Peptides against a protein of PDB entry 5K2M. Designs and how they scored, part 15

Target 1, 273 residues: chain A of PDB entry 5K2M
Amino acid sequence: MRIGITYTVLRREEMAIKERAGEFGEVVMLHEDDLLFPGNYDLDVVIIRNVSHFKALYTARLFESEGIPTVNSSRLIFEAGDKLFATLRLAGKVPVPEWKAALSEGGALRVPDSLGYPLVSKPVFGSWGRLLAKVNDRDSLEAVLEHRKWMKNPLYGIHYFQEFVEKPGRDIRSYVIGGEFVGAIYRYSNHWITNTARGGKAEPCSDPEVEELSVKAWEAFGEGALAIDIFESEKGLLVNEVNPNMEFKNAARVTGADMAGKLVEYAVEVAKT

## One batch from the design tools (peptide; aimed at target 1 T8 N243)

Design b1_p12_3_s3 (made by RFdiffusion4, then SolubleMPNN; from b1_p12_3, 5 letters changed)
Fold by OpenDDE base, seed 3:
Structure b1_p12_3_s3 (fold): chain B 273 residues (1-273), chain A 12 residues (1-12)
Amino acid sequence: as target 1 above (273 residues)
Amino acid sequence: SKIDEAFADPGE
């Protein structure tokens, strides 16, 4: 068994994955600078750990074009890594926050007629709560839309909105790999944007309802390794988003779950199919 | 790079 691991930066996660992969076979570490295509890669599977969503997506698709399976697949990265495309998968299977998408400023200005205020403006791509805006009124909506006109990436012209969900000062991050629930944490924050990357505290989450909902959310995609963001709302648990390129350093530390081992085991299974 | 970070998936 020859296991490739693509990466941008050697984080604690990549080091843990490398260590666990060494128990199953030969490990080939591939920095982004090492990746040229077409190539003649002698690998049975590649674990994708590129930091950039788009680099991860294209890396996965390029290896697949050489007949090498990837974890995650380019299909999963594409569908899960876009907030709107992820919502389209999730909405038919699990409870999600109410949402609207608009393809123009004129369309976006009508979103409050359905969602009301406050609402949340999200880019369809991006991490760590970047460019999330709580929109409380018409003036704020107009300001957000005006700023979007000056953003260079055309994807900023895709207007994705959610209802604002009141949370109990925390959210839930769960992990499902190959359809198996691995673990979950609470992420605490006094800000409406809960993210441990912004200095939030993490604690273990042991809730059977979270476990069941997390597995159902994974089943909406039907493959791979996903981190799942869940809100505790007045109307129950809501699946907010998923991440096909998960960080798990804090979750592994807090829960004691072998997330790196589970990811490698799944990659080995994919290599054998 | 800053560009790579801008297109990164949501962190933990």
Scores: peptide ipSAE 0.016, ipTM 0.588, DockQ to the pose 0.396
OpenDDE base, seeds 1, 2, 4, 5: peptide ipSAE 0.017, 0.016, 0.013, 0.016; ipTM 0.566, 0.577, 0.535, 0.585; seeds 1, 2, 5 fail the geometry check

Design b1_p12_3_s4 (made by RFdiffusion4, then SolubleMPNN; from b1_p12_3, 4 letters changed)
Fold by OpenDDE base, seed 5:
Structure b1_p12_3_s4 (fold): chain B 273 residues (1-273), chain A 12 residues (1-12)
Amino acid sequence: as target 1 above (273 residues)
Amino acid sequence: SKIEEAFADPGE
């Protein structure tokens, strides 16, 4: 078996994936500078680890066009990597924060009529809490909308909002690969945006409700490897978002779970289908 | 590459 791994930066995750993939076959590391299409790639499967959501999406689709399956698939990257499209999948299967989407400023200004204040403004793309805004009032909403008009990417004109969820100073990140729950962590933060990059601590999360909910959230997509962000709220667990380009170095370290191995095992299964 | 590297999250 020949396993490709596409990457932008050789992170701890990519190193771990490379190491584990070597146990199953020949590993071909493919930096973004090595990618040229159409190409004659002799690969049974490609693990997509490009940092950019869009580069990951296009890379996956390009390999698929040459008959090489990818982990994740271009379909999964597309649907899970967009917060709104992910919400559309999740909302019918698992509890999610209340949300609204608007396609104009005039529509966006009516969102508080349904969600009230405070609410959260999110871009449909992007990671690590970039351009998240807690909107406490009308003035703040108008300011966010005004700023969006001057952003160059037309996707910033897609207005996605959630209710503000009061969290107990933490959130949960779980991992589901090929339908198997692999592990979960608590991410602690004093900020309403819980992200370990902001100096938060991670601790193991062992909760059967989290496990069940995480699997159900994965089943909304039905394939691939996903990190799942879950909120603890007064109304119970809520699935906030999923990530098809997951980081897992901290979760693997904290839980001891073989996330890289599970990802490779799944890629090998995909190659055999 | 360098821009994406600069925006890569050091955390999860």
Scores: peptide ipSAE 0.016, ipTM 0.531, DockQ to the pose 0.299
OpenDDE base, seeds 1, 2, 3, 4: peptide ipSAE 0.016, 0.016, 0.016, 0.015; ipTM 0.549, 0.546, 0.550, 0.533; seeds 1, 2, 3 fail the geometry check

Design b1_p12_4 (made by RFdiffusion4)
Pose (drawn by RFdiffusion4):
Structure b1_p12_4 (pose): chain A 273 residues (1-273), chain P 12 residues (1-12)
Amino acid sequence: as target 1 above (273 residues)
Amino acid sequence: DGDAWDHDVPFF
């Protein structure tokens, strides 16, 4: 059993994964510099841990082209990692915040007629709560659209919006791996953006409703290891997003759950074809 | 989770 781990830097998550994988077989640490294709790699499975979401997608696709299964797969990395594609997959399967998508500035200006104010603008490929905007009126919408327009990345032209959900000073992050619920936390902040990457704080979450909803959200994709974001609202729990390159150091510390071990166990199972 | 603003993929 040879287990590859692709990484950019060795965060706590990557170190814990390396250790757990060592109990099952030879670990082959693959920095981005070690990635060259086409190439001969002798691996039964690769755990994708690249910090760049796009580099993780492409290395997963490249290893798949060498006949080497990846966790997560290139398909799941793309579908789950893009807010719009992921919302299309979650819709009708679990409750989600109301959302709209537009393809131009003009189309985006009509979004408030459907969603109302306040509304949330976010990039389709983003993480860590970056470039999220709470838009309370037209002037703010025009300001966000004007800035998005002048940004180089054509992906900023895909305008994705959600109604603003009044959360109780926190949100929920849960983890489902291979269909098994493995844990959840609350992420608190005095700011409406609660990511731990922006200073949000982890606490244990033992709400049985989140466990079931989290499995249903995972079932919309039917594979892999997903970190799932959930909002509490006046209309019950809403699934906001899913994430295919999960961070969990605060979550594992707070809940005591072995998220790195469970990811590895799942990877060994996929390594057996 | 991670950085989504790095798009340089020199692997191939």

Design b1_p12_4_s1 (made by RFdiffusion4, then SolubleMPNN; from b1_p12_4, 7 letters changed)
Fold by OpenDDE base, seed 1:
Structure b1_p12_4_s1 (fold): chain B 273 residues (1-273), chain A 12 residues (1-12)
Amino acid sequence: as target 1 above (273 residues)
Amino acid sequence: SGDSTDFETPFD
């Protein structure tokens, strides 16, 4: 068994994955600078850990074009890594926050007629709460739209909005790998953006409803390793988003779950199919 | 703890 691991930065997650992969076979670390295509890679499977969503997507697709399976697959990265595409999958299986998509400024200005204020404006791509805006009124909406107009990437012209969900000073992040629930954490923050990357406290979450909902959310995609962000709302649990390129350092530490081992075990299973 | 801002953005 030859296991590739693609990466941008060698984080604690990539080190843990490398160490666990070494128990199953030969490990080939592949920095982004090592990746040229078409190539002659002698690998049974590749674990994709590139930081960039687009680099991860293209890397996965390039290996797949050479007959090498990836974890996650390019299909999963594409569908789960785009907030709008992920919402389209999730909304058919699990409760999600109310949302609207608009393809023009004129369309976006009508979103409050359906969702009211406050709103959350999101780019369809991006992580760590980047370019999230709480939109409290018309003036704020116009400001966000004006700023988006000057951004060079055409994907900023895809306007995705959610209702603002009042949270109890925390959210939930769960992990499902190969259809198995691995663990969950509470992420505490005094800010409406609950992001562990911004220094939030993490605690174990042991809730059977979270476990069931997390598995159902994973089943909307039907493959791979996903982190799932869940809100506690007055309407009950809501699946906000999923991440096909998850960080798990804090979750592994807090829960004691072997997330790196579970990811490698799944990759080995994929290599054998 | 490396700030997530030090990592590649979707536009990099």
Scores: peptide ipSAE 0.024, ipTM 0.614, DockQ to the pose 0.133
OpenDDE base, seeds 2, 3, 4, 5: peptide ipSAE 0.023, 0.023, 0.025, 0.021; ipTM 0.620, 0.608, 0.623, 0.604; seeds 3, 4 fail the geometry check

Design b1_p12_4_s2 (made by RFdiffusion4, then SolubleMPNN; from b1_p12_4, 7 letters changed)
Fold by OpenDDE base, seed 1:
Structure b1_p12_4_s2 (fold): chain B 273 residues (1-273), chain A 12 residues (1-12)
Amino acid sequence: as target 1 above (273 residues)
Amino acid sequence: SGDSLDFETPFA
């Protein structure tokens, strides 16, 4: 068994994945600078750990074009890593925050007629709460839309909005790998963005409802390794988003779950199919 | 880097 691991930065997660992969076979670390295609890669499977969503997507697709399976697959990265595409999958299986998409400024200006204020503006791509805006009024909406016009990436012209969900000073991050629930944490923050990358603290979450909902959210995609962000709301649990390039350092530390091992085990299973 | 558009480095 030859296991590739693509990466941008050698984080604690990549070190743990490398160590666990070594128990199953030969490990080939592939920094982004090492990747050229077409290539002659002698690998049974590749674990995708590129930080960039787009680099991860293209890397996965390029290996697949050479007959090498990836974890996650390019299909999963594509659908799960785009907030709008992920919402389209999730909305058919699990409760999600109310949302609207608009393809023009004129359309976006009518979103409050449906969602009201406050609402949340999100880019369809990106992590760590980047370019999330709480829009409290018309003036704020106009400002966000004006700024988007001057952004060079055309994907910023895809306007995705959600209702603002009041949370109890925390959210939930769960992990599902190959359809198996592996663990969950609470992420605490005094800010409405509760992402641990922005200074949130983590505590274990042991809730059977979270476990069931997390598995159902994973089933909306039907493959791979996903981190799932869940809100506690007055309406009950809501699945906010999923992440196909999950960070799990804090979750592994807090829960004691072998997330790196579970990821490698799944990759080995994929290699054998 | 152009990469800053699609990922946020926690080290930046």
Scores: peptide ipSAE 0.021, ipTM 0.595, DockQ to the pose 0.109
OpenDDE base, seeds 2, 3, 4, 5: peptide ipSAE 0.016, 0.019, 0.016, 0.018; ipTM 0.590, 0.572, 0.596, 0.600; seed 2 fails the geometry check

Design b1_p12_4_s3 (made by RFdiffusion4, then SolubleMPNN; from b1_p12_4, 7 letters changed)
Fold by OpenDDE base, seed 1:
Structure b1_p12_4_s3 (fold): chain B 273 residues (1-273), chain A 12 residues (1-12)
Amino acid sequence: as target 1 above (273 residues)
Amino acid sequence: SGDSLDFETPFD
């Protein structure tokens, strides 16, 4: 078996995936500079680890066009990597925060009539809490919309909003690969954005309700490897978002789960189908 | 939802 791994930066995750993949066959590391299409790639499966959402999406679709399956698939990357498209999948299967989408500034100004204040403004694409805004009032909403108007990418004109969820100083990150729950962590932060990249503490989460909800969230998509962000709210557990290009170094360290091995095992299964 | 701010952002 020949396993490709596409990447932008060789992180701890990519090193772990490479090491585990070597137990199943020949590993071909493919930096973004090595990718040219159409090409004659001799690979049974490709694990997609490009940092850019769009580069990951296009890379997956390009390999699929050559008849080579990818983990994750271009379909999954497309649907899970867009916050609005992910919400559309999730909302029919699991509890999610209340949300609104608007396609104009005029529409966006009416969102508080439904959600109230405070609310959260999100771009449909983005990671690490980038361009997230807690909007407490009308003046703040107008400011966010004004700034978006000057952004050149037309996708910033797609306005996605959620209710502001009061969290107990933490959120939950779970991992589901090939339909199997692999593990979960608490991420602690004094800020309303609970990103571990901002110096948050991680602890193991062992909760059967989190496990059940995580599997149901994965079933909304029905394939691949997903990280799942869950909020603890007064309404119970809410699935906030999913990530089809997950970081897992902290979760693997804290839980002891072999997330890289589980990802490779799933990729090998995909290669055999 | 990344753990590192030091990498090329998903939209660069």
Scores: peptide ipSAE 0.023, ipTM 0.604, DockQ to the pose 0.205
OpenDDE base, seeds 2, 3, 4, 5: peptide ipSAE 0.021, 0.022, 0.017, 0.021; ipTM 0.601, 0.595, 0.584, 0.598; seeds 2, 4 fail the geometry check

Design b1_p12_4_s4 (made by RFdiffusion4, then SolubleMPNN; from b1_p12_4, 8 letters changed)
Fold by OpenDDE base, seed 1:
Structure b1_p12_4_s4 (fold): chain B 273 residues (1-273), chain A 12 residues (1-12)
Amino acid sequence: as target 1 above (273 residues)
Amino acid sequence: SGNSLDFETPFS
């Protein structure tokens, strides 16, 4: 068994994955600078750990074009890593925050007629709460839309909005790998953005409802390894988003779950199919 | 998910 691991930066997660992969076979570490295609790679499977969503997506697709399976697949990265595409999958299986998509400024200005204020503006791509805006009124909406017009990337012209969900000073991050629930944490913050990458504290979450909902959210995609962000709302649990390139250092530490081992085991299973 | 490598900044 030859296991590739693509990466941008060697984080705690990549080190743990490398260590556990070594128990199953030969490990080939592949920095982004090492990746040229077509490349005639001799690998049975590749674990994708590029930090960039788009680099991860294209890397996965390029290996697949050479007949090498990836974890995650390019399909999963594509659908799960885009907030709008992920919402389209999730909305058919699990409760999600109310949302609207608009393809123009004129369309976006009508979103409050459906969602009201406050609402949340999100780019369809990105992480760590980057370019998330709580929009409290018309003036704020106009400002966000004006700024988007001057952003060079055309994807910023895809306007994705959610209702603002009042949370109890925390959210939930769960992990599902190959359809198996691996663990969950609470992420605490005094800010409406509760992402641990912005200094949130983590505590174990042991809730059977979270476990069931997390598995159902994973089933909306039907493959791979996903982190799942869940809100505790007055309406009950809501699946906010998923991440096909998950960080799990804090979750592994807090829960004691073997996230890296489960990921490698799944990759080995994929290699054998 | 994405990072700063996925988009141009106003300063780039």
Scores: peptide ipSAE 0.018, ipTM 0.594, DockQ to the pose 0.253
OpenDDE base, seeds 2, 3, 4, 5: peptide ipSAE 0.019, 0.020, 0.022, 0.018; ipTM 0.583, 0.537, 0.588, 0.580; seeds 2, 3, 4 fail the geometry check

Design b1_p12_5 (made by RFdiffusion4)
Pose (drawn by RFdiffusion4):
Structure b1_p12_5 (pose): chain A 273 residues (1-273), chain P 12 residues (1-12)
Amino acid sequence: as target 1 above (273 residues)
Amino acid sequence: DVPEEDIEAMKD
């Protein structure tokens, strides 16, 4: 059993994964510099841990082209990692915040007629709560759209919006791996953006409703290891987003759950075809 | 996606 781990830097998550994988077989640490294709790699499975979402997608696709299964797969990395594609997959399966998509500035200006104010603008490929905007009126919408327009990345031209959900000073992050619920936390902040990457704080979450909803959200994709974001609202729990390159150091510490171990166990199972 | 500026900061 040879287990590959692709990484950019060795965060606590990558170190814990390396350790757990060592109990099952030879660990082959693959920095981005070690990635060259086409190439001969002798691996039964690769755990994708690249920090760049896009580099993780392409390395997963490249290893798949060498006949080497990846966790997570290139398909899941793409579908789950893109807010719009993921919302299309979650819709009708679990409750989600109301959302709209537009393809131009003009189309985006009509979004408030459907969603109302306040509304949330966010990039389709983003993480860590970056470039999220709470838009309270037309002037703010025009300001966000004008800035998006001048940004180089054509992906900023895909305009994705959600109604603003009044959360109770926190949100929920849960983890489902291979269909098994493995844990959840609250992420608190005095700011409406609660990511731990922006200073949000982790606390244990033992709400049985989140466990069931989290499995249903995972079932919309039917594979892999997903970190799932959930909002509490006046209309019950809403699934906001899913994440295919999960961070969990605060979550594992707070809940005591072995998220790195469970990811590895799942990877060994996929390594057996 | 994590911004490249944060990724470069992590490599420091």

Design b1_p12_5_s1 (made by RFdiffusion4, then SolubleMPNN; from b1_p12_5, 6 letters changed)
Fold by OpenDDE base, seed 5:
Structure b1_p12_5_s1 (fold): chain B 273 residues (1-273), chain A 12 residues (1-12)
Amino acid sequence: as target 1 above (273 residues)
Amino acid sequence: TTPEEVIEELKK
């Protein structure tokens, strides 16, 4: 068994994955600078850990084109890594926050007619709450739209909005790998963005409803390894988003779950299929 | 927290 691991930055997660993968076979670390295609890669599977969503997506597709399966697959990265596409998958299976998408400024200005205020503006791509805006009124909406107009990436012209969910000072991040629930944490913050990467405290989450909902959310995609962000709302649990390029160092530390091992085990399973 | 190197990469 030869296991590739693509990466941009050697994080705690990549170190843990490398260590666990070494127990199953030969590990080939592939920094982005090492990747040229077409190439002669002798690998049974590749674990995709590129930091950039798009680099991860294209890397996965390039390996797949050479007959090498990836974890996650390019399909999963594409669908789960885009907030709007992920919402489209999730909305048919699990409760999600109310959302609207608009393809023009004129369309975006009508979003409050449906969602009301406050609402959240999100880019369809991004992580760590980057470019999230809580929009409390019309003036704020106009400001966000004006700023988007001057951004060079055309994807910033895809206007994705959610209702603002009032959270109890925390959110939930769960992990499902190969359809198996691995663990979950609460992320505490006084800020409306509760991501632990921004200094939030993590605590174990042991809730059967979270486990069930997390598995259902994963089933909306039907493959791979996903981190799932869940809100505790007045309406009950809502699946906010999923991440096909999960960070898990805090969750692994807090829960004691072998998330790196589970990811490697799944990759080995994929290699054998 | 997110490593600084990851943050810098995300800015590209």
Scores: peptide ipSAE 0.039, ipTM 0.737, DockQ to the pose 0.163
OpenDDE base, seeds 1, 2, 3, 4: peptide ipSAE 0.024, 0.027, 0.028, 0.030; ipTM 0.688, 0.713, 0.720, 0.728

Design b1_p12_5_s2 (made by RFdiffusion4, then SolubleMPNN; from b1_p12_5, 6 letters changed; failed a check: a repeat of another design)
Amino acid sequence: PMPEEVIEELKK

Design b1_p12_5_s3 (made by RFdiffusion4, then SolubleMPNN; from b1_p12_5, 6 letters changed)
Fold by OpenDDE base, seed 4:
Structure b1_p12_5_s3 (fold): chain B 273 residues (1-273), chain A 12 residues (1-12)
Amino acid sequence: as target 1 above (273 residues)
Amino acid sequence: PMPEEEIEKLKK
């Protein structure tokens, strides 16, 4: 078996994936600079670890065009990596924060009529809490919308909003790979954005409700490896978002879960299908 | 820069 691993930066995750993949077959590390298509790659499966959502998406689709399956698939990356499209999948299966989408400024200005204030403005794409805004009032909403007009990417003109969820100074990140719950962590932060990439502390989360909800959230997509962000709210657990390009170094460290191994095992299963 | 520093740059 020949396992490709595409990457932008060799992180702890990519090193762990490489190491574990070596137990199953020949490993081919593919930096973004090595990727040319069509390439006639001799690979049984490719693990997609490109940092950019779009680079990951296109890389996956390009390998698939050569008959090489990817983990994650381009379909999963597309649907899970877009916050709005992910919400559309999730909302039919699990509790999610209240949300609204608008396709114009005039539409967006009416969102508070449904969600109230405070609300959260999100770009449909992006990572690490980039361009998340807590919108407390009309003036802040107008400012966010005005700034979006001047952003070069037309996707910034897709207006996605959520209710602001009051959290207990933490959120939950769980990991589901191939439909199996692998583990979960609490991410602590004094900021309303609890992402560990912003300096949050991680601790193990052992909660059967989190496990069940995480699996259900994964089932909304039905394939691949997902990190799942869950809020503890007054309404109960809410699935906020999913990530088809998970970071797991902190989660693996604090839980002891073999997330890299589980990812490789799943990729090997995909290669055999 | 360490790989982690490059990642932090990508996160900003």
Scores: peptide ipSAE 0.016, ipTM 0.553, DockQ to the pose 0.128
OpenDDE base, seeds 1, 2, 3, 5: peptide ipSAE 0.013, 0.014, 0.016, 0.014; ipTM 0.518, 0.532, 0.555, 0.545

Design b1_p12_5_s4 (made by RFdiffusion4, then SolubleMPNN; from b1_p12_5, 7 letters changed)
Fold by OpenDDE base, seed 2:
Structure b1_p12_5_s4 (fold): chain B 273 residues (1-273), chain A 12 residues (1-12)
Amino acid sequence: as target 1 above (273 residues)
Amino acid sequence: SMPQEEIERMLE
């Protein structure tokens, strides 16, 4: 068994994955600088750990073109890594925050007619709460839309909105790999954006409802390894988004779950299919 | 030194 691991930065997650992969076979670490295609890669599977969503997506697709399966697959990265596309998958299986998508400023200005204020404006791509905006009123909406006009990436012209969910000072991040629930954490923050990357505290989450919901959310995609962000709302649990490029150092530390091992085990299974 | 998380965000 030869296991590739693509990466941008050697983080704790990549180190853990490397270590566990070594138990199953030969490990080939592939920094982004090593990735040239077409290539003669002698690999049975590649674990995708590129930081950039797009680099991860293209890397996965490029390996697949060489007949090498990836974890995650390019299909999963594509569908899960786009907030709107992910919502489309999730909405058919699990409760999600109310959302609207608009393809123009004129359309976006009508979003409050259905969702009301406050709103959350999200880019369809990006991590760590980047470019999230709490939109409290018309003036704020106009400002966000005006700024979007001048952003260089045309994807910022895809206007994705959610209802503002009042959270109890925390959210939940769960992990599902190969359809199996691996673990979950609470992420605490005094800010409405609860991402631990912004200095939030993490604690173990042991909730059967979270486990069940997480598995269902994963089933909306049907493959791979996903981190799942869940809100505790007045309406119950809501699946906010999923991440096909999961960070799990805090979750692994707090829960003691062998997330790296589970990921590698899944990759080995993928290699054998 | 810049926190690792910040570096990661910049690399996305």
Scores: peptide ipSAE 0.024, ipTM 0.615, DockQ to the pose 0.135
OpenDDE base, seeds 1, 3, 4, 5: peptide ipSAE 0.015, 0.023, 0.022, 0.019; ipTM 0.564, 0.659, 0.655, 0.646; seed 4 fails the geometry check

Design b1_p12_6 (made by RFdiffusion4)
Pose (drawn by RFdiffusion4):
Structure b1_p12_6 (pose): chain A 273 residues (1-273), chain P 12 residues (1-12)
Amino acid sequence: as target 1 above (273 residues)
Amino acid sequence: TDEEVVEREVAE
């Protein structure tokens, strides 16, 4: 059993994964510099841990082209990692915040007629709560769209919006791996953006409703290891997003759950074809 | 630093 781990830097998550994988077989640490294709790699499975979402997608696709299964797969990395594609997959399967998508500035200006104010603008490929905007009126919408327009990345031209959900000073992050619920936390903040990457704080979450909803959200994709974001609202729990390159150091510490171990166990199972 | 590398990669 040879287990590959692709990484950019060795965060706590990557170190814990390396350790757990060592109990099952030879660990082959693959920095981005070690990635060259086409190439001969002798691996039964690769755990994708690249910090760049896009580098993780392409390395997963490249290893798949060498006949080497990846966790997560290139398909899941793409579908689950893009807010719009992921919302299309979650819709009708679990409750989600109301959302709209537009392909131009003019189309985006009509979004408030459907969603109302306040609304949330976010990039389709983003993480860590970056470039999220709470838009309270037309002037703010025009400001966000003007800035998006001047940004170089054509992906900023895909305009994705959600109604603003009044959360109770926190949100929920849960983890489902291979269909098994493995844990959840609250992420608190005095700011409406609650990511731990922006200073949000983790506490244990033992709400049985989140466990069931989290499995249903995972079932919309039917594979892999997903970190799932959930909102509490006046209309019950809403699934906001799913994440295919999960961070969990605060979550594992707070809940005591072995998220790195469970990811590895799942990877060994996929390594057996 | 590693932190700067992570930030850069996340920003990209």

